# Designs tried in a protein design run: peptides against a protein of PDB entry 1BH9. Part 98

Target 1, 89 residues: chain A of PDB entry 1BH9
Amino acid sequence: FSEEQLNRYEMYRRSAFPKAAIKRLIQSITGTSVSQNVVIAMSGISKVFVGEVVEEALDVCEKWGEMPPLQPKHMREAVRRLKSKGQIP

## One batch from the design tools (peptide; made by RFdiffusion4, then SolubleMPNN)

Design b2_p25_7_s4 (from b2_p25_7, 9 letters changed)
Fold by OpenDDE base, seed 5:
Structure b2_p25_7_s4 (fold): chain B 89 residues (1-89), chain A 25 residues (1-25)
Amino acid sequence: as target 1 above (89 residues)
Amino acid sequence: SLMEKALEAVFEAAYEKLLEAAEAA
């Protein structure tokens, strides 16, 4: 699909989740401090997740016979499919 | 486990960002 959109989503993937925000989010769940290495790992995993969702959403869009740009419905369906396949929590 | 819940929370947050981006596209 559109190279411009793909580039934008790549930018989103790289910048969407700062370490500080991830750290706070994890700590809100665990109730305790989290190591830097765990934050780094979680950051990496989140970026992989974003990539997988975008990839799946592109596939959804194509299979539905639709054209870019990706819409929320493509993202929603992508996540549903990835969950059903056990690829994401 | 707590780690699983944390992972899920991170994924949910990332997903919300994607939705926002898609809405703005």
Scores: peptide ipSAE 0.577, ipTM 0.900, DockQ to the pose 0.820
Fold by OpenDDE base, seed 2:
Structure b2_p25_7_s4 (fold): chain B 89 residues (1-89), chain A 25 residues (1-25)
Amino acid sequence: as target 1 above (89 residues)
Amino acid sequence: SLMEKALEAVFEAAYEKLLEAAEAA
């Protein structure tokens, strides 16, 4: 797809997960306080995950002969594929 | 492991947000 279409998803990826939300999520799992550096790292990882899923979903959409915007079915299929490749947990 | 669980949770949260965004498109 066009760079413009990709840019829309890139903008979303960059703003989707505030550090505060990531911190709360991790702390809910660990039960203890989490350092700022860990939050930064996990925030980065979340952005990578989002990017990979979106990229794969765009590929799915194209391969199915469909046009943007991405739909839930594209995201679901993307995750299935990425999991099978061991690229996401 | 704890780290693995954290990664899985982060992914799950991210995935849910993507689904919500796609549903709203």
Scores: peptide ipSAE 0.579, ipTM 0.901, DockQ to the pose 0.813
Fold by OpenDDE base, seed 3:
Structure b2_p25_7_s4 (fold): chain B 89 residues (1-89), chain A 25 residues (1-25)
Amino acid sequence: as target 1 above (89 residues)
Amino acid sequence: SLMEKALEAVFEAAYEKLLEAAEAA
């Protein structure tokens, strides 16, 4: 599908989740300090999730006979599908 | 567990950002 669309979201995936932000997010859940290793792991997982959602959304877009850019409806459907596959929480 | 909750939170945060990006497109 559209490599342009994919490339934009790949760039987004790489830059949108800095470790500091992930750390703050996790600490808001745990209420205590989080190790660097946990932050690294969660950061990596978040990037994987983003990639999987985008790829699935592109597939949804194509299967619906539509063209990029991806719209919220594609993302929503992608998440539903990935959840049904047990690939995302 | 806390780690599971953290994972879910991380996903939700990432998903929301994707939605925002898609809405802006």
Scores: peptide ipSAE 0.581, ipTM 0.900, DockQ to the pose 0.837
Fold by OpenDDE base, seed 4:
Parts: C-alpha cells; structure tokens; sequence
Structure b2_p25_7_s4 (fold): chain B 89 residues (1-89), chain A 25 residues (1-25)
C-alpha cells in the first residue's frame, strides 16, 4: 500500500489510552488499586497489540484483493488469525 | 489469573477502539 495509507495507520499504532482510563479498567477487574508501573506496562502492551492487529489487518485486506481504508471485517479477521497463531490472548 | 483477565480486558478495549475507527472510515 501507499506511504500515505500506511502513515494513517501508523498514527493508530502511536495512539494510547489515557493512563487514568487504563487504571480504571484494571481496577474494575482486580477490585483493588494498581501501581503506576502496571499501568505503564499495560499501556505499552496495548500499543503493541494495536500495531499487530493493524499490520495483520492490512495483510488480510491485501490478501482479499481489497484496498484501504480498513473495514471492521479486516480487523475481525486479523484478531482471529493472531489468536490462532497464539500471538494475542 | 487476575492479571491475565486484566490483560484481556485491555486488549478488548483497544480492539473496540479499532473497530470504531474502522466503522467511521
């Protein structure tokens, strides 16, 4: 795909949830407070996850003979494939 | 484990954001 198309999705890979939102999400699961280091770690892994899904989705889009922008079906298939490969939970 | 559940929740939240972005495109 073109540099312009890839650049748009590079922005997604750089995006992150606000730390407060991540902290709230984790605490809703654990039922107790979590350290700043855990929030930072989870923020990092979320960025990695987004990058991997977008890369896989672009591959799916190309293999299906389609062109960007990515559609929900590309994202869904990407996640299914990554789970099958054991690359994401 | 709780940490595994938290990780899965973070992934789910990120995935939902990607879907929303794709739907808006």
Amino acid sequence: as target 1 above (89 residues)
Amino acid sequence: SLMEKALEAVFEAAYEKLLEAAEAA
Scores: peptide ipSAE 0.559, ipTM 0.896, DockQ to the pose 0.856

Design b2_p25_8_s1 (from b2_p25_8, 13 letters changed)
Fold by OpenDDE base, seed 4:
Structure b2_p25_8_s1 (fold): chain B 89 residues (1-89), chain A 25 residues (1-25)
Amino acid sequence: as target 1 above (89 residues)
Amino acid sequence: MEELLKKALEKLFEKILEELLKNAG
């Protein structure tokens, strides 16, 4: 896939993780307040995670002889592959 | 707290995957 297509997904990752939303989610799970540094760390890890999933999904799409946009089937297969390779939990 | 943060990360990943699937649909 073109660099332009990958760049669009990079832009998506950068804008998809508002700190307030991440903080609320973490606090709902831990039951306690969360520091800004923890939110920043979790946000960074999440962005890397999304990048890996999208990259794998694009690989799946290409290997199946298909073109973007990505479909749910590509995402589901990507997650399965990444888990099997031990790259995501 | 370490285990809670690990659990939070896993749940965050699940939420992210839900959004990715929704946006792909």
Scores: peptide ipSAE 0.378, ipTM 0.824, DockQ to the pose 0.869
Fold by OpenDDE base, seed 1:
Structure b2_p25_8_s1 (fold): chain B 89 residues (1-89), chain A 25 residues (1-25)
Amino acid sequence: as target 1 above (89 residues)
Amino acid sequence: MEELLKKALEKLFEKILEELLKNAG
């Protein structure tokens, strides 16, 4: 794959999700305040999740003999595969 | 609380997937 595609992949893997948004989402579900440590943990898990999806999508794209950039069909197939492997919920 | 956190995580993942699909389009 191109340098651009690899760069985007790394951007996804290394991205830090908005802590404020995550905190608000969790609190809307739990109905109570959430600690900073919980938000940090959820942010980290989310980052790993994105990395796994993107990595799998790149594998799908390559296996299908297609060229970058990633398309929705690659992402959808990646999610399906990861779920079947039990790697994501 | 554990079940609620699980639900929160699932909702978060759903939102993330929506954004990923949007960015891929």
Scores: peptide ipSAE 0.375, ipTM 0.824, DockQ to the pose 0.829
Fold by OpenDDE base, seed 3:
Structure b2_p25_8_s1 (fold): chain B 89 residues (1-89), chain A 25 residues (1-25)
Amino acid sequence: as target 1 above (89 residues)
Amino acid sequence: MEELLKKALEKLFEKILEELLKNAG
């Protein structure tokens, strides 16, 4: 894969999601305030999730005999496969 | 509370996937 695509993948792996937004989302579901530690944990889990999806999508792209950049069809197929394997809900 | 957090996480994952799809291609 191209250096550009590898760099983008690394960016996804290292990305930090907005904690304020995550906190608001969780609180909208629970109806109560959420601790900073819960938000941090949720953010970390989300980053891992992104990495798994992107990695699977790259595998899909390769298996289909295609080259990056990733397209929506690769992402959709990746999610389907990960759900099928029970790796994501 | 654990179940509620699970639901929150699932909703967050959905939003993340939407963003990934938007940035793909």
Scores: peptide ipSAE 0.372, ipTM 0.825, DockQ to the pose 0.878
Fold by OpenDDE base, seed 2:
Structure b2_p25_8_s1 (fold): chain B 89 residues (1-89), chain A 25 residues (1-25)
Amino acid sequence: as target 1 above (89 residues)
Amino acid sequence: MEELLKKALEKLFEKILEELLKNAG
């Protein structure tokens, strides 16, 4: 995996999970305020989710005999596989 | 509440996937 790909992933992890945004999303669905601990937990789970998708996508890329960086087709296939395995909703 | 949290998680995952697709490549 290229340094560029890893760098983008790291930057995404840092910016894609702002606590405020996650809190707002949860509250919009639950209709009630949520604690910091709930937000932290949801953030953590989300990061794990991203990690699993990326890992699977890299595996797809490799299995298809292709080289990084990851493309949308790798991500889509990764999600399909993870869903079929029951690893993600 | 548990079901609501589950729904929240699913919505969050959907949003994340959309962003991953946009930034892939």
Scores: peptide ipSAE 0.373, ipTM 0.824, DockQ to the pose 0.880

Design b2_p25_8_s2 (from b2_p25_8, 13 letters changed)
Fold by OpenDDE base, seed 3:
Structure b2_p25_8_s2 (fold): chain B 89 residues (1-89), chain A 25 residues (1-25)
Amino acid sequence: as target 1 above (89 residues)
Amino acid sequence: MEELLQKALEALFEKILEEMIRNAG
């Protein structure tokens, strides 16, 4: 896979998780306010999660004899595999 | 609170996955 393709996914991961939205989601579930540090931590963990899914999806794409860009079917299969491996809930 | 944060994280992951799939389409 090309370095350019991987760079595009990295840029996506960096920009896709606005702190305000993360904070609102957490607070809607916990019923209480959360600190900036918690939001930062959740954002960081989310980026790692995305990286893991993308890595698995790229592996799926390769094993299916296909080339990027990733398609929904690669993402869905990646999630199934990661759950089977116990790597994600 | 730890359990609630875990549930929040799981919900966030589900939302992220939905967005990733949508953006891949």
Scores: peptide ipSAE 0.461, ipTM 0.867, DockQ to the pose 0.871
Fold by OpenDDE base, seed 2:
Structure b2_p25_8_s2 (fold): chain B 89 residues (1-89), chain A 25 residues (1-25)
Amino acid sequence: as target 1 above (89 residues)
Amino acid sequence: MEELLQKALEALFEKILEEMIRNAG
């Protein structure tokens, strides 16, 4: 990871995983109140998910003979590969 | 409940992916 990519990743994690938003999404699907522990767990899993996607995307970028920063095409390909491997839903 | 949580997780992942792609653009 370049410093720039790492920084963007950290900034993304801070903004993309607000507890309130995650809680609302979960509750909208489950139809019931969700504990803080569940929200924390879901947040943690989500962060791992993001990490896996970014890592795979960087691998895709490299294998395609390209250089960072990551582009949408790298992310899309990464997701496809991870799904095929059963590593993400 | 377990099934619902799984659905919630999948929905969350989809949302995250959309945002990641948007931010990469």
Scores: peptide ipSAE 0.469, ipTM 0.869, DockQ to the pose 0.848
Fold by OpenDDE base, seed 1:
Structure b2_p25_8_s2 (fold): chain B 89 residues (1-89), chain A 25 residues (1-25)
Amino acid sequence: as target 1 above (89 residues)
Amino acid sequence: MEELLQKALEALFEKILEEMIRNAG
């Protein structure tokens, strides 16, 4: 793939998710306060998730014989495949 | 609590995916 696509991949892999937003979301689900360590853990797991989705989407794009950039259909297919492999919930 | 955290994680993943799709569109 192109240098641009690889650069985007790295940007996704290194993305930092807003801790405040993660904390609010978790608390809205659990109905209780969440520790900073839990937020950090959830942020890290989410970062890994993004990387795995992008990597799988690139594989999908290549296997379909298509050219970058990644499209929504690649992302959706990637998630489906990762779920079927049991790699993501 | 474990189940709730799992649900929170799933919700977070869905939101992240939606954002990724918007950025890809």
Scores: peptide ipSAE 0.473, ipTM 0.872, DockQ to the pose 0.789
Fold by OpenDDE base, seed 5:
Structure b2_p25_8_s2 (fold): chain B 89 residues (1-89), chain A 25 residues (1-25)
Amino acid sequence: as target 1 above (89 residues)
Amino acid sequence: MEELLQKALEALFEKILEEMIRNAG
């Protein structure tokens, strides 16, 4: 695949998620405060999630005989496949 | 709490996916 797509993948892999936003989202659902460690854990898990989606999407793109860059349809299909495999909730 | 955290994680994944799709579009 192209350097551009590989660069995007690396960017996603190394992306830092906004801790404040993650904390707010969790608290909005749980109705309780969450610790910094929980936020850090969620951030880490999210980073892994992004990497898995991108990796699967690249595989989808290749299997469909298409070329980068990744499109929404590749990512949506990737998520479907990952869910069916039980790799993501 | 575990169930709620799971729901929070799923919601977070959906938000992240939406952002990824937006960036891919």
Scores: peptide ipSAE 0.481, ipTM 0.876, DockQ to the pose 0.800

Design b2_p25_8_s3 (from b2_p25_8, 12 letters changed)
Fold by OpenDDE base, seed 3:
Structure b2_p25_8_s3 (fold): chain B 89 residues (1-89), chain A 25 residues (1-25)
Amino acid sequence: as target 1 above (89 residues)
Amino acid sequence: MKEKLEEALEALFREILERLLAEAG
């Protein structure tokens, strides 16, 4: 597999959502203050979600007899499959 | 409040997916 693309996804997973940004997003929806623990939990869940989507997309790519880099069609199909499996909402 | 937290999580998921698609493009 292409290590370059996977490294980019990993870096994104780590840095894309600073806790401050997550906190602001949650508070904009709830209209109330949010605890640090909730922010930490939401951050962790988000990172897990990224990993699950990429993992599923790689599986889709392989099952379709294709090679990385991953394309949008692999990502979209991955999401559909994960929803079907009940692994993501 | 639990429902609102779910809404927030879904909003995060949507943003993540958009960025992943952009990265794949």
Scores: peptide ipSAE 0.444, ipTM 0.848, DockQ to the pose 0.767
Fold by OpenDDE base, seed 1:
Structure b2_p25_8_s3 (fold): chain B 89 residues (1-89), chain A 25 residues (1-25)
Amino acid sequence: as target 1 above (89 residues)
Amino acid sequence: MKEKLEEALEALFREILERLLAEAG
């Protein structure tokens, strides 16, 4: 697979959701202040989620006998599979 | 509060997926 694309996804995984942005999102839903520990936990979970989706999408791409780059159909199928496995909500 | 945190997590997941799809598109 394309290491370039995987590198982009890794960079995204690390930087897509700064703690400040996560805090704002959570507070917009909860209507109250959120602790730093909760933000850290949510940040970690988000990063794990990205990794799992990309990994599953790579598996889908391979199983379908297709070549990189990953396409939206691989991502969508990955999510469906992860949900069916109970690995993501 | 637990339910709202779960809602927040789901919102994060939706946002992540949208961005991943955009990256793949």
Scores: peptide ipSAE 0.453, ipTM 0.850, DockQ to the pose 0.778
Fold by OpenDDE base, seed 2:
Structure b2_p25_8_s3 (fold): chain B 89 residues (1-89), chain A 25 residues (1-25)
Amino acid sequence: as target 1 above (89 residues)
Amino acid sequence: MKEKLEEALEALFREILERLLAEAG
């Protein structure tokens, strides 16, 4: 598959969701200060999630007999499958 | 609080998906 596209996804996994942004989002929902440990945990989960979605999307692309790059339809189908497996909310 | 954290997690996932979709688009 496309190395360039996959590299960008890796960037998202590693750094596209900084702790500061995650913290702000959580606090906006909880209405209270969030500990650093919670932010770290949520950050970790987010990174895992990105990886799982991309991996599943690649699998979808292959199973559909299609070639890269990944398209939105692959991502959407990946999410549906992961949800059905109970791997993501 | 647990429910709120779950809500936060889901919000994060939605944000991530939007970015992934944008990248794929």
Scores: peptide ipSAE 0.453, ipTM 0.849, DockQ to the pose 0.778
Fold by OpenDDE base, seed 4:
Structure b2_p25_8_s3 (fold): chain B 89 residues (1-89), chain A 25 residues (1-25)
Amino acid sequence: as target 1 above (89 residues)
Amino acid sequence: MKEKLEEALEALFREILERLLAEAG
């Protein structure tokens, strides 16, 4: 597909969600302090999630007979499929 | 707390998806 676009997604997987930001988000929801281990786990899950969504979106794009770049419709369909498969909540 | 953690995870997923959609848009 598009190497440039895939590289951007890789950047998201690596650095878009620093531990501090994840910690703040979790604490805003739970209303209590969050352990370092929980933050680490959530960070790992997030990186895996990005990869799974992009991979599914690429599959959608290919099966629809379309060419890069990935579009919002591919992402939305990917999420729907992953939910149906029980891969994501 | 268990349920709240799941809510936090879902919120995080929503944030990720918004960024991915923005990148694709």
Scores: peptide ipSAE 0.455, ipTM 0.850, DockQ to the pose 0.772

Design b2_p25_8_s4 (from b2_p25_8, 13 letters changed)
Fold by OpenDDE base, seed 1:
Structure b2_p25_8_s4 (fold): chain B 89 residues (1-89), chain A 25 residues (1-25)
Amino acid sequence: as target 1 above (89 residues)
Amino acid sequence: MQELLEKALEELFKRILEELIRNAG
């Protein structure tokens, strides 16, 4: 994989999630308002989640002897592997 | 509340995965 491609994925993994949207989602499920700290925590966990999935997908792509860009099949396989290892729910 | 937050997180993960898959390629 090119360094540029890896850098783009790293940037993506480190990017912030839209807190307003996350807040609305949580509140739609809980039925009550949630604190900023809860939203921040959920955003952080989500960012880590994305990073783990993308990293695993890159590994899958490489192990399959394929080249970027990542395809849906890489993402789906990554999720399967991470779930099987108990690393994501 | 903890259980509801867990449900929210799971739903969030689901939506994130769907977006990642849609935007892959």
Scores: peptide ipSAE 0.546, ipTM 0.888, DockQ to the pose 0.951
Fold by OpenDDE base, seed 4:
Structure b2_p25_8_s4 (fold): chain B 89 residues (1-89), chain A 25 residues (1-25)
Amino acid sequence: as target 1 above (89 residues)
Amino acid sequence: MQELLEKALEELFKRILEELIRNAG
């Protein structure tokens, strides 16, 4: 799959995690207010994370001889593979 | 605080994965 397709998907997924939501999540864990820089950093890391998962899922889909859109089974398999590779926790 | 932020990141990753799976298809 093309880098363009991956980028569009990644951008779409990132839109589901606006800064406000990320900030609230972090604060719910830390119990204290966090700076916008921390939120930005966390958002950036999340973007990379999503990209890795989606890329792996697309690879799974392709290797299984299937075509987009990605299905839950592709995502679940991608997560399993990435964990086994030690690329994600 | 670093440890707490790491915990937050871990939780965020979990939620991201859940969201990706739920909205796939």
Scores: peptide ipSAE 0.531, ipTM 0.884, DockQ to the pose 0.948
Fold by OpenDDE base, seed 2:
Structure b2_p25_8_s4 (fold): chain B 89 residues (1-89), chain A 25 residues (1-25)
Amino acid sequence: as target 1 above (89 residues)
Amino acid sequence: MQELLEKALEELFKRILEELIRNAG
């Protein structure tokens, strides 16, 4: 697949997870403050998650004989497949 | 706390997926 598309998603993964937003989300659920280390860990895990989803979506797109850019249908199918494989919750 | 963090992670994943889908195309 297009390296350009992959690069765009890599840039997205790097910038889309501001620590402040992640921290707020965690705190809203836990009801208490969380350490910087927890936020960092959650951010890292999230980036890995995005990478796995995007990679699977690219595979879906290719297997369907389609060309980039990725469409919502590729993302949705990727999620279904990853869940089926037990790769994501 | 671990259970709460797991719930937070799951919620985060859901939001990420929603964003990925919205921004796809």
Scores: peptide ipSAE 0.536, ipTM 0.887, DockQ to the pose 0.945
Fold by OpenDDE base, seed 3:
Structure b2_p25_8_s4 (fold): chain B 89 residues (1-89), chain A 25 residues (1-25)
Amino acid sequence: as target 1 above (89 residues)
Amino acid sequence: MQELLEKALEELFKRILEELIRNAG
């Protein structure tokens, strides 16, 4: 594989929600085919979202006097806090 | 279309959260 091909495959493999799955989800809701750019944008926004949730969860973990790894209770509490602050829908 | 995309994003976020919770720990 070329370096570029390897990089693309690696990014695809590491994605929790691969491009194809995101595309199918969007199309199932919109009823219309979506462009590659829309899928890329959705992927990018999702990455930012994950970062915000994890950051909040780490804060929760610390405030509770606990140490990583994060547990489900930290994630659930993080979501509640972010929603209350209006940072996520 | 923007509203539909927003709904899609919301659904995606829900699924991401479910995965994060399941894989935590």
Scores: peptide ipSAE 0.541, ipTM 0.885, DockQ to the pose 0.890

## One batch from the design tools (peptide; made by RFdiffusion4, then SolubleMPNN)

Design b2_p26_3_s1 (from b2_p26_3, 10 letters changed)
Fold by OpenDDE base, seed 5:
Structure b2_p26_3_s1 (fold): chain B 89 residues (1-89), chain A 26 residues (1-26)
Amino acid sequence: as target 1 above (89 residues)
Amino acid sequence: FSRETLVRGLVGEAIEELSKELLKKT
């Protein structure tokens, strides 16, 4: 792999939502404190979810005859499609 | 670029941007 490819992979691998932000978000919804393990799990699940949405958005972009970078409209349509497919509850 | 490498990069970018937005809203 090229250095650029490695950099993209490393960026993906190392990317994560800030734990504090995830914790605050969850606690804002539940009204109760959550454990570190819950935050870690939710962070991982969120990363996977974002990955799935981005992959779908790339498909949308391609099907619309457009090229990256992805735009908000691609992401919105991706979410809509994933919902219609039952991939998002 | 392969689709996989592109997705990995874009996912990383998306997480970064979403993280920034979350930090602003909290």
Scores: peptide ipSAE 0.030, ipTM 0.465, DockQ to the pose 0.908
Fold by OpenDDE base, seed 3:
Structure b2_p26_3_s1 (fold): chain B 89 residues (1-89), chain A 26 residues (1-26)
Amino acid sequence: as target 1 above (89 residues)
Amino acid sequence: FSRETLVRGLVGEAIEELSKELLKKT
């Protein structure tokens, strides 16, 4: 891998939502305090979900005969397709 | 570079930006 490729991979591997922010967000929705394990689980699920949306957007970009970087139109179409497939509400 | 590397990079960047936005809202 080039240095740039390694940096991108490392960025993905180390990327995580701040636990404190996720905790506050969940608590704002539920109205009650949540455990650290709930925060960890929700953080992991959220990371996977973002990955799935990005992968779908890349497929859209390719099918439209376009090249990266991804644009908002690819993300919007990705969400539409995922909804159509029943993968998201 | 490979599709896998591209996806990993993009996901990482997206998570980082979303994290920054979450911090601004809280």
Scores: peptide ipSAE 0.029, ipTM 0.466, DockQ to the pose 0.827
Fold by OpenDDE base, seed 2:
Structure b2_p26_3_s1 (fold): chain B 89 residues (1-89), chain A 26 residues (1-26)
Amino acid sequence: as target 1 above (89 residues)
Amino acid sequence: FSRETLVRGLVGEAIEELSKELLKKT
């Protein structure tokens, strides 16, 4: 790993979705309360999903010959590519 | 160990817990 990669990884490791926000979001969809374990599981899935999108967006940025920070155009292209690859619905 | 394995595990756990919650409400 380069120092830049390590820094990004450390920031990713330290990041987390607030449990209350995840809980509210799930409950808005299910129409009922959910357990703490559901919130933990969904928080983990969400973090991994965001990580995958960001990783693809960084690849897009690099391939376009651009430098971070990521812009909305990189995120949009990343999502498009991931859908095309069948990695996300 | 891969990211895919981790995601599959988390999805499985989420489905299991959601199913339990839904059954409690029925």
Scores: peptide ipSAE 0.039, ipTM 0.561, DockQ to the pose 0.042
Fold by OpenDDE base, seed 1:
Structure b2_p26_3_s1 (fold): chain B 89 residues (1-89), chain A 26 residues (1-26)
Amino acid sequence: as target 1 above (89 residues)
Amino acid sequence: FSRETLVRGLVGEAIEELSKELLKKT
């Protein structure tokens, strides 16, 4: 791997949603306090979800004959496609 | 760069931006 590749990988690896924000969000939905493990699990699932959307968006970008960076239109189309495929609600 | 490398970088940036938005709403 090049230094550039390692740097990009580290960006992804270290990126995470703030635990406090996730906790508050979940609690706003459930109406009750949640454990640290729930926050960790939901944070992980959210990260995976974002990854899947971005991968689909890159596919959209390529199929449209466009180049990165990704734009909101790619993300919106990605979500639409994933919903159509039944991969997301 | 490979597609995988590109995805990893972009996902990292996306999570960072989404995190900022989430913080504003809480």
Scores: peptide ipSAE 0.031, ipTM 0.461, DockQ to the pose 0.898

